# Designs tried in a protein design run: peptides against a protein of PDB entry 4BOS. Part 28

Target 1, 163 residues: chain A of PDB entry 4BOS
Amino acid sequence: PVLTRTVVPADNSCLFTSVYYVVEGGVLNPACAPEMRRLIAQIVASDPDFYSEAILGKTNQEYCDWIKRDDTWGGAIEISILSKFYQCEICVVDTQTVRIDRFGEDAGYTKRVLLIYDGIHYDPLQRNFPDPDTPPLTIFSSNDDIVLVQALELADEARRRRQ
Target 2, 163 residues: chain A of PDB entry 4BOS as posed
Amino acid sequence: PVLTRTVVPADNSALFTSVYYVVEGGVLNPACAPEMRRLIAQIVASDPDFYSEAILGKTNQEYCDWIKRDDTWGGAIEISILSKFYQCEICVVDTQTVRIDRFGEDAGYTKRVLLIYDGIHYDPLQRNFPDPDTPPLTIFSSNDDIVLVQALELADEARRRRQ

## One batch from the design tools (peptide; made by RFdiffusion4, then SolubleMPNN)

Design b1_p12_7_s4 (from b1_p12_7, 7 letters changed)
Fold by OpenDDE base, seed 5:
Structure b1_p12_7_s4 (fold): chain B 163 residues (1-163), chain A 12 residues (1-12)
Amino acid sequence: as target 1 above (163 residues)
Amino acid sequence: MPSLVKEGEGRP
C-alpha cells in the first residue's frame, strides 16, 4: 500500500474540499465548501465566550461573516473545529518543513485523516492498495503510525522536487 | 465548552 495525494482545486476552499474528501472516504466534492463554511460559522457563533476576539483575531460575528466568504482561507482554527466536529484526528503534513501538525491528538479519537499542505494549498491523502478491487483508504486508525511515516516521506519527496 | 485550539498549519 502506498500513500498518495489527490490534487483538489486551488479555489480558496481547498482545505474544506480536502477535509470533506478524507472524512467521507474519498469523495471529491468541490461544492462542499459553502456548507462547511456555514458549519464552522455556526459552531463559532454558538459559543461566543470561547470563540472570542482573542481566539479569532476579530469579533465572533466578524469571523462568521468572514469565513462564509467564498474567498477566505481556512487554517488551524478551522481544522481544529472540523476535527472536533468529525471526531477525528486531522494530521497535516507540511511539505515546507516536513513536519506533521496533529489536530485533535489529545482528544482520544480512534480515527485519523491526513492532509498535505505546501504553505498555500491543502490536498487530501489516501492509501492505495495493490488490489485494484480494494478502494483507497482515507480514514486510518489513530494507532496507524505507518501512515504518518508515509506522509513524511511524501512531504519530503515533494520538498525535494522544489529544490 | 470547546477546548483550546491546537497550533498548527496556519492560514496560507
Scores: peptide ipSAE 0.032, ipTM 0.707, DockQ to the pose 0.130
Fold by OpenDDE base, seed 1:
Structure b1_p12_7_s4 (fold): chain B 163 residues (1-163), chain A 12 residues (1-12)
Amino acid sequence: as target 1 above (163 residues)
Amino acid sequence: MPSLVKEGEGRP
């Protein structure tokens, strides 16, 4: 099995598209972003004490309005929220640093999904199998550390190729 | 939260 990257559109919503892809088992749907943005806004709005201005960098209401725009970028805050929502670790391998940032790592989730990030763009990662009739895997065991090694290797290669 | 994952407005 080999870990591969599925390139999603660079349309300012690549994070949401990528997360949707992996948590839904490999479904590419760039149109998912608006609803995911609304979901995040709903979660944030529901707990203004936790999602404070200190965390958001802006008021709760301002953040909710901001994240629902179709041209704003998601990042660590959104990934953290989505990790909690989907009850899985979201592991982001950074091609610039060849490091993995793990979201939800302390929550005790049994599953993890992987994204690759180049500083401005997110793509989902999947495991392809030798049998062409076996669909790729996007949801891994949180005990599967091999996939993390493979992600690092993939990121290192991407960095070498300036991609 | 890790600071390596970026967020912002619009494409750079």
Scores: peptide ipSAE 0.032, ipTM 0.703, DockQ to the pose 0.700
Fold by OpenDDE base, seed 2:
Structure b1_p12_7_s4 (fold): chain B 163 residues (1-163), chain A 12 residues (1-12)
Amino acid sequence: as target 1 above (163 residues)
Amino acid sequence: MPSLVKEGEGRP
């Protein structure tokens, strides 16, 4: 088994496309972004006490309007929200630093998904199997530390390619 | 929140 990345479009919605890909078991659908943005806005709007201006950097309503724009970039806030929504740990390996940021790591989720990030773009990661009849895996056990090692290796290789 | 995660306006 080998960990690979699926390159998604760099259309300002790569985070949402990437998350959708991994949580849906490997479904590439760039058209999911508007709905994903609305989902996040809905969640934020539903809990203005938790999603305060202190967390959002803007009012709850302003954030909801902002995130629903087709050109705004998702980040840590959106990943955290999606982690909670999908009830899974979202691990982001950074090709610039060769480090993994784990979102939802303290929530006790049994599942984890992985993204690779280069500072301006997100892609989803998947495990490919030698058996061609076995589909790639995108949802891993939160105890699967091997996949994290593989993600770091993949990130390191990517970093070297940029040198 | 980790600073290693991109946020803000879209790409030019």
Scores: peptide ipSAE 0.031, ipTM 0.698, DockQ to the pose 0.701
Fold by OpenDDE base, seed 3:
Structure b1_p12_7_s4 (fold): chain B 163 residues (1-163), chain A 12 residues (1-12)
Amino acid sequence: as target 1 above (163 residues)
Amino acid sequence: MPSLVKEGEGRP
């Protein structure tokens, strides 16, 4: 088995497309972004005490309006929200630092999904099998540390290619 | 590990 990336469009919504891809078992749907943005806005709006101005960098209402724009970028806070919503770890391997950030690592989730990030773009990762009739896997056990090693290998190779 | 804090009005 080998870990590979699926390139999604660089349309300002790559994070949402990538998360949707991995949590839905490998469904590429760039049109999912507006609904994903609305989902995040709804969650944030539902808990203004937790999602405070100190956390959001703007008022709760301003953030909700902002994240629903089609040209604003998601990041750590959006990943954290989606991790909680989908009840899985979201592991992001960064090709610039060759490190993995784990979101939801302290929640006790049994499943993890993986993204690769280059500083401006997110793509989903999947495990391909030698049997062509076996579909790729995007949802892994949270105990599967081999997939994390493979993700780091992909990041190392990506960094070397840029140098 | 990652902080639940929004960093600015955009991404680099």
Scores: peptide ipSAE 0.029, ipTM 0.684, DockQ to the pose 0.262

Design b1_p12_8_s1 (from b1_p12_8, 6 letters changed)
Fold by OpenDDE base, seed 5:
Structure b1_p12_8_s1 (fold): chain B 163 residues (1-163), chain A 12 residues (1-12)
Amino acid sequence: as target 1 above (163 residues)
Amino acid sequence: SRGKMTTKPIKK
């Protein structure tokens, strides 16, 4: 099995598209972003005590209005929220640093999904199998450390291509 | 400014 990258559109919503892809088992739906943005806003609005200005960098209301815009970029805050919502660890491998940031790592989730990040763009990762009858896998066991190694290798290769 | 924030998945 080999870990591969599926390139999603660079339309300011690549994070949401990528997350949707992996949590839905490999479904590419660039139109998913508006609803996911609203979902995040709803979650943030529902708990202003937790999602404070200290966390958001802006008021709760300002953040909610901001994230619902179609041109705002998601990042760590949104990943954290989506990790909690989908009840899975979200692992992001960075091609610039060849590091993996794990979101939800202390929540005890049994599943993990992987994204690849290049500094301005997110793409989903999937495991392809040699058997053509076996569909690609996007949801991994949280105990599957091999996939993390493969992700690092993929990121390292990407980094070398740019240097 | 308001429309763009870092995309970096850096945990606080």
Scores: peptide ipSAE 0.070, ipTM 0.766, DockQ to the pose 0.402; fails the geometry check
Fold by OpenDDE base, seed 3:
Structure b1_p12_8_s1 (fold): chain B 163 residues (1-163), chain A 12 residues (1-12)
Amino acid sequence: as target 1 above (163 residues)
Amino acid sequence: SRGKMTTKPIKK
């Protein structure tokens, strides 16, 4: 089995497309972003005490209006929210630093999904199997350390290609 | 480049 990258459109909504892809088992739907943005806004609006200006960098309402725009970028805040919503770790491997940032790592989730990030773009990762009839896997056990090693290998290769 | 496009930990 090999871990591979599925390139999604660089349309300012790559994070949402990538998360949707992995949590839905490998469904590529670039049109998912508006609903994903609304979902995040709904969650944020529902808990202004937790999602304060200290967390958001702006007022709760300003954030909700901002994230629902079709041209604003998702980042760590949105990943954290989506991790909580989908009840899984979201592991982001960075091709610039060759490190993995784990979101939801302290929540005790039994599942994890993986994204690859280059500083301006997110893509989903999947495990492909030798049997062509076996569909790729996007949801991994939180005990699967091999997939994290494979993700780091992908990031290292990507970094070397840029040098 | 945008302010929220980061994998930096969320500051609380």
Scores: peptide ipSAE 0.056, ipTM 0.762, DockQ to the pose 0.552
Fold by OpenDDE base, seed 2:
Structure b1_p12_8_s1 (fold): chain B 163 residues (1-163), chain A 12 residues (1-12)
Amino acid sequence: as target 1 above (163 residues)
Amino acid sequence: SRGKMTTKPIKK
């Protein structure tokens, strides 16, 4: 089995498309972004005490309006929210640093999904199997350390390609 | 590109 990258559109919503892809088992749907944005805004609006201005960098309402725009980029805040919503670790391997940031790592989730990030773009990762009839895997055990090693290898290769 | 030109930082 090999870990591979699926390139999603660079349309300002690549994070949401990528997360949707992995948590839904490999469904590529660039049209998912508006609903993903609304989901995040709904969660944020539901808990203004937790999602404070200190966390958001703006008022709760301002953030909700902002994230629902089709041209605003998601990041750590949105990944954290989506990790909680989907009850899984979201592991992001950074091709610039060849490091993995694990969101939700302390929550005790049994599952993890993986994204690859280059500083401006997110793509989903999947495990391909030798058997062509076996569909790619996007949801891994949180104990699967091999997939993290493979993600680092992908990131390292990507970094070398840019040097 | 259009819209925001930078991503929010990844941090945990």
Scores: peptide ipSAE 0.047, ipTM 0.745, DockQ to the pose 0.267
Fold by OpenDDE base, seed 4:
Structure b1_p12_8_s1 (fold): chain B 163 residues (1-163), chain A 12 residues (1-12)
Amino acid sequence: as target 1 above (163 residues)
Amino acid sequence: SRGKMTTKPIKK
């Protein structure tokens, strides 16, 4: 089995598309972003005490309006929220540093999904199997550390291609 | 880039 990336459009919503892809078992749907953005805004709005200006860099309401725009980028806040929403660990391997940031790692989730990030773009990762009749896997056990190793290998290769 | 993409915990 090999871990591969599916390149999603660089349309400012790659994070949302990538998350949707992995949590839905490998469904590529770039049109998912508006609803996911709205979901983020709803969750942010629901807890203004936690999602404060200190965290958001703007007022809660302003952030909600901002994230719902089709040209704004999601980041750690969104990943954290989506991890909680989908009840899974979201692991982001960074090709610039060859490090994995794990979101939701302390929540006790039994499942993890993986994204690859290059500083300006997110793509989803999937495990492909030799058997063509076995569909790619995007949702892994949170105990599957092999997939993390594979993600690091993939990121390292990506880094070497650019450096 | 028109926006920020980061894995840092806090957006600023």
Scores: peptide ipSAE 0.053, ipTM 0.755, DockQ to the pose 0.452; fails the geometry check

Design b1_p12_8_s2 (from b1_p12_8, 7 letters changed)
Fold by OpenDDE base, seed 4:
Structure b1_p12_8_s2 (fold): chain B 163 residues (1-163), chain A 12 residues (1-12)
Amino acid sequence: as target 1 above (163 residues)
Amino acid sequence: MRGKRTTKPIKR
């Protein structure tokens, strides 16, 4: 089994497309972004005490309007929200630092999904099997540490290609 | 409000 990267469009919504891909078992749907942006805005608006200006960098209402634009980029706030919404750990391997940032690691989720991030773009990761008739896996056990090792190897190779 | 086309940081 090999961990591989599926390149999604760099259309300002790559984070949403990538998350949708992994949580839906490998479905590529760039048109998912508007609905996911609205989901983020809804959740942010529902808890102004937590999602304060200090956390958001702007007022709650301004952030909701901002994230719903089709040209704004999601980040850690969106990943944290989506981890909680989908009830899974979201692991992001960074090709610049060759480290994994884990979102939802303290929530007790039994499942994890993986993204690869290069500082300006997110892509989903999947496990491919030797049997061509076995579809790729995007949802892993939260106890599967081998997939994390493979993600680090993939990121390290990507880093070396750019140096 | 102007759209922001910069990457928001991941967990640092």
Scores: peptide ipSAE 0.063, ipTM 0.770, DockQ to the pose 0.268
Fold by OpenDDE base, seed 1:
Structure b1_p12_8_s2 (fold): chain B 163 residues (1-163), chain A 12 residues (1-12)
Amino acid sequence: as target 1 above (163 residues)
Amino acid sequence: MRGKRTTKPIKR
């Protein structure tokens, strides 16, 4: 089995597209972003005490309006929210630092999904199998540390290609 | 370059 990257469009919504891809088992749908953005806004709006101006950098309402724009970028706040919503660990491997940032790692989730990030773009990761009739896997056991090693290898290779 | 906090540690 080989961990591979699926390049999604760089249309300002790559984070949402990538998360949707992995949590839905490998479904590429760039049109999913508006609904994903609205989901974020709904969750943010539901808890103004936690999602305060101090956390958001703007008022709760302003953030909700901002994240629903089609040209604004999701980040750690969105990943944290989506991890909790989908009840899975979201692991982001960074090609610039060759590090994995794990979201939801202490929540006791049994599942993990993986994204690769280069500082400006997110892509989903999947495990491909030798049997062409076996579909790629995007949802892994939270105990599967091999996939994390493979993700680091991908990131290191990507970094070497750019240096 | 656009963006906001993209990982737990703010790197970019």
Scores: peptide ipSAE 0.063, ipTM 0.787, DockQ to the pose 0.336
Fold by OpenDDE base, seed 2:
Structure b1_p12_8_s2 (fold): chain B 163 residues (1-163), chain A 12 residues (1-12)
Amino acid sequence: as target 1 above (163 residues)
Amino acid sequence: MRGKRTTKPIKR
């Protein structure tokens, strides 16, 4: 089994496309972004006490309006929210630092998904199997640390190609 | 040479 990346469009919504891909079991749908953005906004709006200005860097309402724009980029806040929503750990391997940031690591989720991030773009990761009849896996056990090692290797290779 | 990271940061 090999861990590979699926390159999604660099259309300002790559985070949402990537998350959607992995949590839905490998469904590539670049048109999912508007609804994903609205989902985030809805969750934020539903809990103004938790999603305060201190967390958001802007008022709750301003954030909701902002994140729903088609040209604003998602990041840690959105990943955290999506981790909670989908009840899974979201692991992001950074190709610049060759480090994995784990979102939801303290929540006790049994499942994890993986993204690769280079500072300006997110892509989803998947495990391919030698059996052509076995579809790629995007949802892993939270105990599968081998996939994290493979993600680090993939990130290191990507880094070396650019350095 | 890779430019500055401009995407919203991930967890640090």
Scores: peptide ipSAE 0.067, ipTM 0.749, DockQ to the pose 0.159
Fold by OpenDDE base, seed 3:
Structure b1_p12_8_s2 (fold): chain B 163 residues (1-163), chain A 12 residues (1-12)
Amino acid sequence: as target 1 above (163 residues)
Amino acid sequence: MRGKRTTKPIKR
C-alpha cells in the first residue's frame, strides 16, 4: 500500500474540497464548497462565546459573512471546526516545513484523515492498495502512525522537487 | 467584508 495525492482544483476552496474528499471516502466534488462554507458559518454563529473575536480576528457575524464568500481561503480555524464536526483528527502535512499539524489530536477521535499543504493549496491524501479491486482508503485509525510517516515522505519529496 | 486570497495560518 502506498499513500498518494489527489490534486483538487485551485479555485479558492481547495481546503473544503479536500476535507470533503477524505471524510466522504474519496469523493471528489469541487461543488461542495458553498455548503461547506455555510456549515462552518452556521457552527460559528451557534457559539459566539467560543468563536470570539480573539479566535476569529473579527466579529462573529463578520467572520460568518466573510467565510461564505467564494473567494476567501480557509485555514486552521476552518480545519479545527471541520475536525470537530466530522469527529475525526485532521492531519495536515506541510511540504514547506516537512511537518504534520494535527487538528483534533486531544479530542480522542478514533479516526484520522490527511491533507497535504504547500502554503497556498490543500490536497487530500489516500492509501492505494495493490489489489485494484480494493478502493483507496481515506479514513485511517488515529493510531495508524505509519500513514503519518508516509505523509512526511511525500512532503519531503515535494520539497526536494522545488529546490 | 473584504475577500481574502491568502491561506490562514496553520498552527505551528
Scores: peptide ipSAE 0.063, ipTM 0.762, DockQ to the pose 0.288

Design b1_p12_8_s3 (from b1_p12_8, 7 letters changed)
Fold by OpenDDE base, seed 5:
Structure b1_p12_8_s3 (fold): chain B 163 residues (1-163), chain A 12 residues (1-12)
Amino acid sequence: as target 1 above (163 residues)
Amino acid sequence: DRGVRSTKPIKK
């Protein structure tokens, strides 16, 4: 089994496309972003006590309006929200630092998904199998630490290609 | 403002 990267469009919504891809088992749908942006805005608006200006860097209302724009970038805040919504750990491997940031790691989720991040773009990761009849896997056990090692290896190789 | 993509955990 090999961990591979699926390149999604660099259209300012790559995070949403990537998350959708992995949580839906490998479905590429670049048109998913508007609804996911609205979902995030809805969640943020529903809990102004938690999603305060201290967390958002702007007022709750300002953030909701901002994230619903089609040209704004998703990041850590959005990943955290989506992790909670989909009830899975979202692991992001960074090719610049060769480290993994785990979102939802303390929530007790049994599943994890993986993204790769290069500083300006997110892509989803999947496990491919030798058997062509076995579809790629995008949802892993939260106990599967091998996939994290493979993600680090993938990121390290990507980093070396740029140096 | 398009914002900044980040992998850093949310500041709480």
Scores: peptide ipSAE 0.058, ipTM 0.770, DockQ to the pose 0.779; fails the geometry check
Fold by OpenDDE base, seed 1:
Structure b1_p12_8_s3 (fold): chain B 163 residues (1-163), chain A 12 residues (1-12)
Amino acid sequence: as target 1 above (163 residues)
Amino acid sequence: DRGVRSTKPIKK
């Protein structure tokens, strides 16, 4: 099995598209972003004590309005929220640093999904199987550390290519 | 303002 990336559109919503792809088992839907943005806004709005100005960098209401715009970028806050919502660990391999940041790692989730990030763009990762009739896998066991190694290898290769 | 894309965990 080989870990590969699926390039999603760079339309300001690549994070949402990528997360949707992996948590839904490999469904590419660039139109998923508005709903996911609204979901995040809903969650943020529901807990103003936790999602404070200190965390958000702006008022709770301002953040909710901001994230619902179609041209704003999601980041760590959104990943954390989505990890909790989907009840899975979200692992982001960074091609700039060749490291993996794990979101939800202490929550005891049994599943993990993987994204690749280059500093400005997110793409989903998937495991391809030798049998072409076997669909790619996007949801892994949280105990599958081999996939993390493969992700690091993929990121390192990507880093080497652009240099 | 399109925001910042970050992989850094949220610091509480």
Scores: peptide ipSAE 0.059, ipTM 0.771, DockQ to the pose 0.815
Fold by OpenDDE base, seed 3:
Structure b1_p12_8_s3 (fold): chain B 163 residues (1-163), chain A 12 residues (1-12)
Amino acid sequence: as target 1 above (163 residues)
Amino acid sequence: DRGVRSTKPIKK
């Protein structure tokens, strides 16, 4: 089995497209972004005590308006929210540092998904199998440490290519 | 502005 990267469009909504891809089992749908942005805004708006200015860096209302724009970038806040919503650990491997940041790691989720990040763009990761009739896997066991090693290998290779 | 994105964990 090989861990591979699926390149999604660089349309400012790559994070949402990538998350949707992995949590839905490998469905590429760039049109999912508006609804996902709205979902995040709805969640944030529903709990202004938790999603405070200290967390958001702006007022709750300002954040909701901002994230619903089609040209704003999602990041750690959005990943954290989506991790909670989908009840899975979201692991982001960074090609610049060759490290993995785990979101939802303390929540006790049994499943994890993986993204690759280069400082600007997010892409989803998937495991391909030798049998062509076996579809790629995007949802892994939270106990699967091999996939994390493979993700680091991909990041390391990407870093070397930039040299 | 597109804003700033980060993979850094959120600290509470």
Scores: peptide ipSAE 0.053, ipTM 0.759, DockQ to the pose 0.764
Fold by OpenDDE base, seed 2:
Structure b1_p12_8_s3 (fold): chain B 163 residues (1-163), chain A 12 residues (1-12)
Amino acid sequence: as target 1 above (163 residues)
Amino acid sequence: DRGVRSTKPIKK
């Protein structure tokens, strides 16, 4: 497939780096994680009724302190928050199950971005073009289901290669 | 504690 994976550092902040990469159009910045963590904490702190202990698994304040640590892993909660913040679907293709989980799918967003996930690591996905002067695409139409098929193919190949 | 990564959608 023309959809390709950009490997980001496995430094406990791969989710944030990956999301930043795709939503910013292909900007690789591993140093973005601290600010991304603070952003999430700020959003969570701003709405304790929505981001309740039942959702967070800990108190609102405890979560905010926890997510701001440089060694804690982001997951579904953080993806959901970032989806809302960036107003786009975040589609995560899982190499272990070869399925896609779509975050923000019911929000009516017109754009989607894609990540690949292997159970412990997130990487961003991008579409490459044959014209070398055309930069890779990381932001897709939410109607572009072909990219989802390509993501599944990529994940299946990764699974077979034990990637 | 580095937490757990999950792709399961979070439902309120």
Scores: peptide ipSAE 0.057, ipTM 0.769, DockQ to the pose 0.836

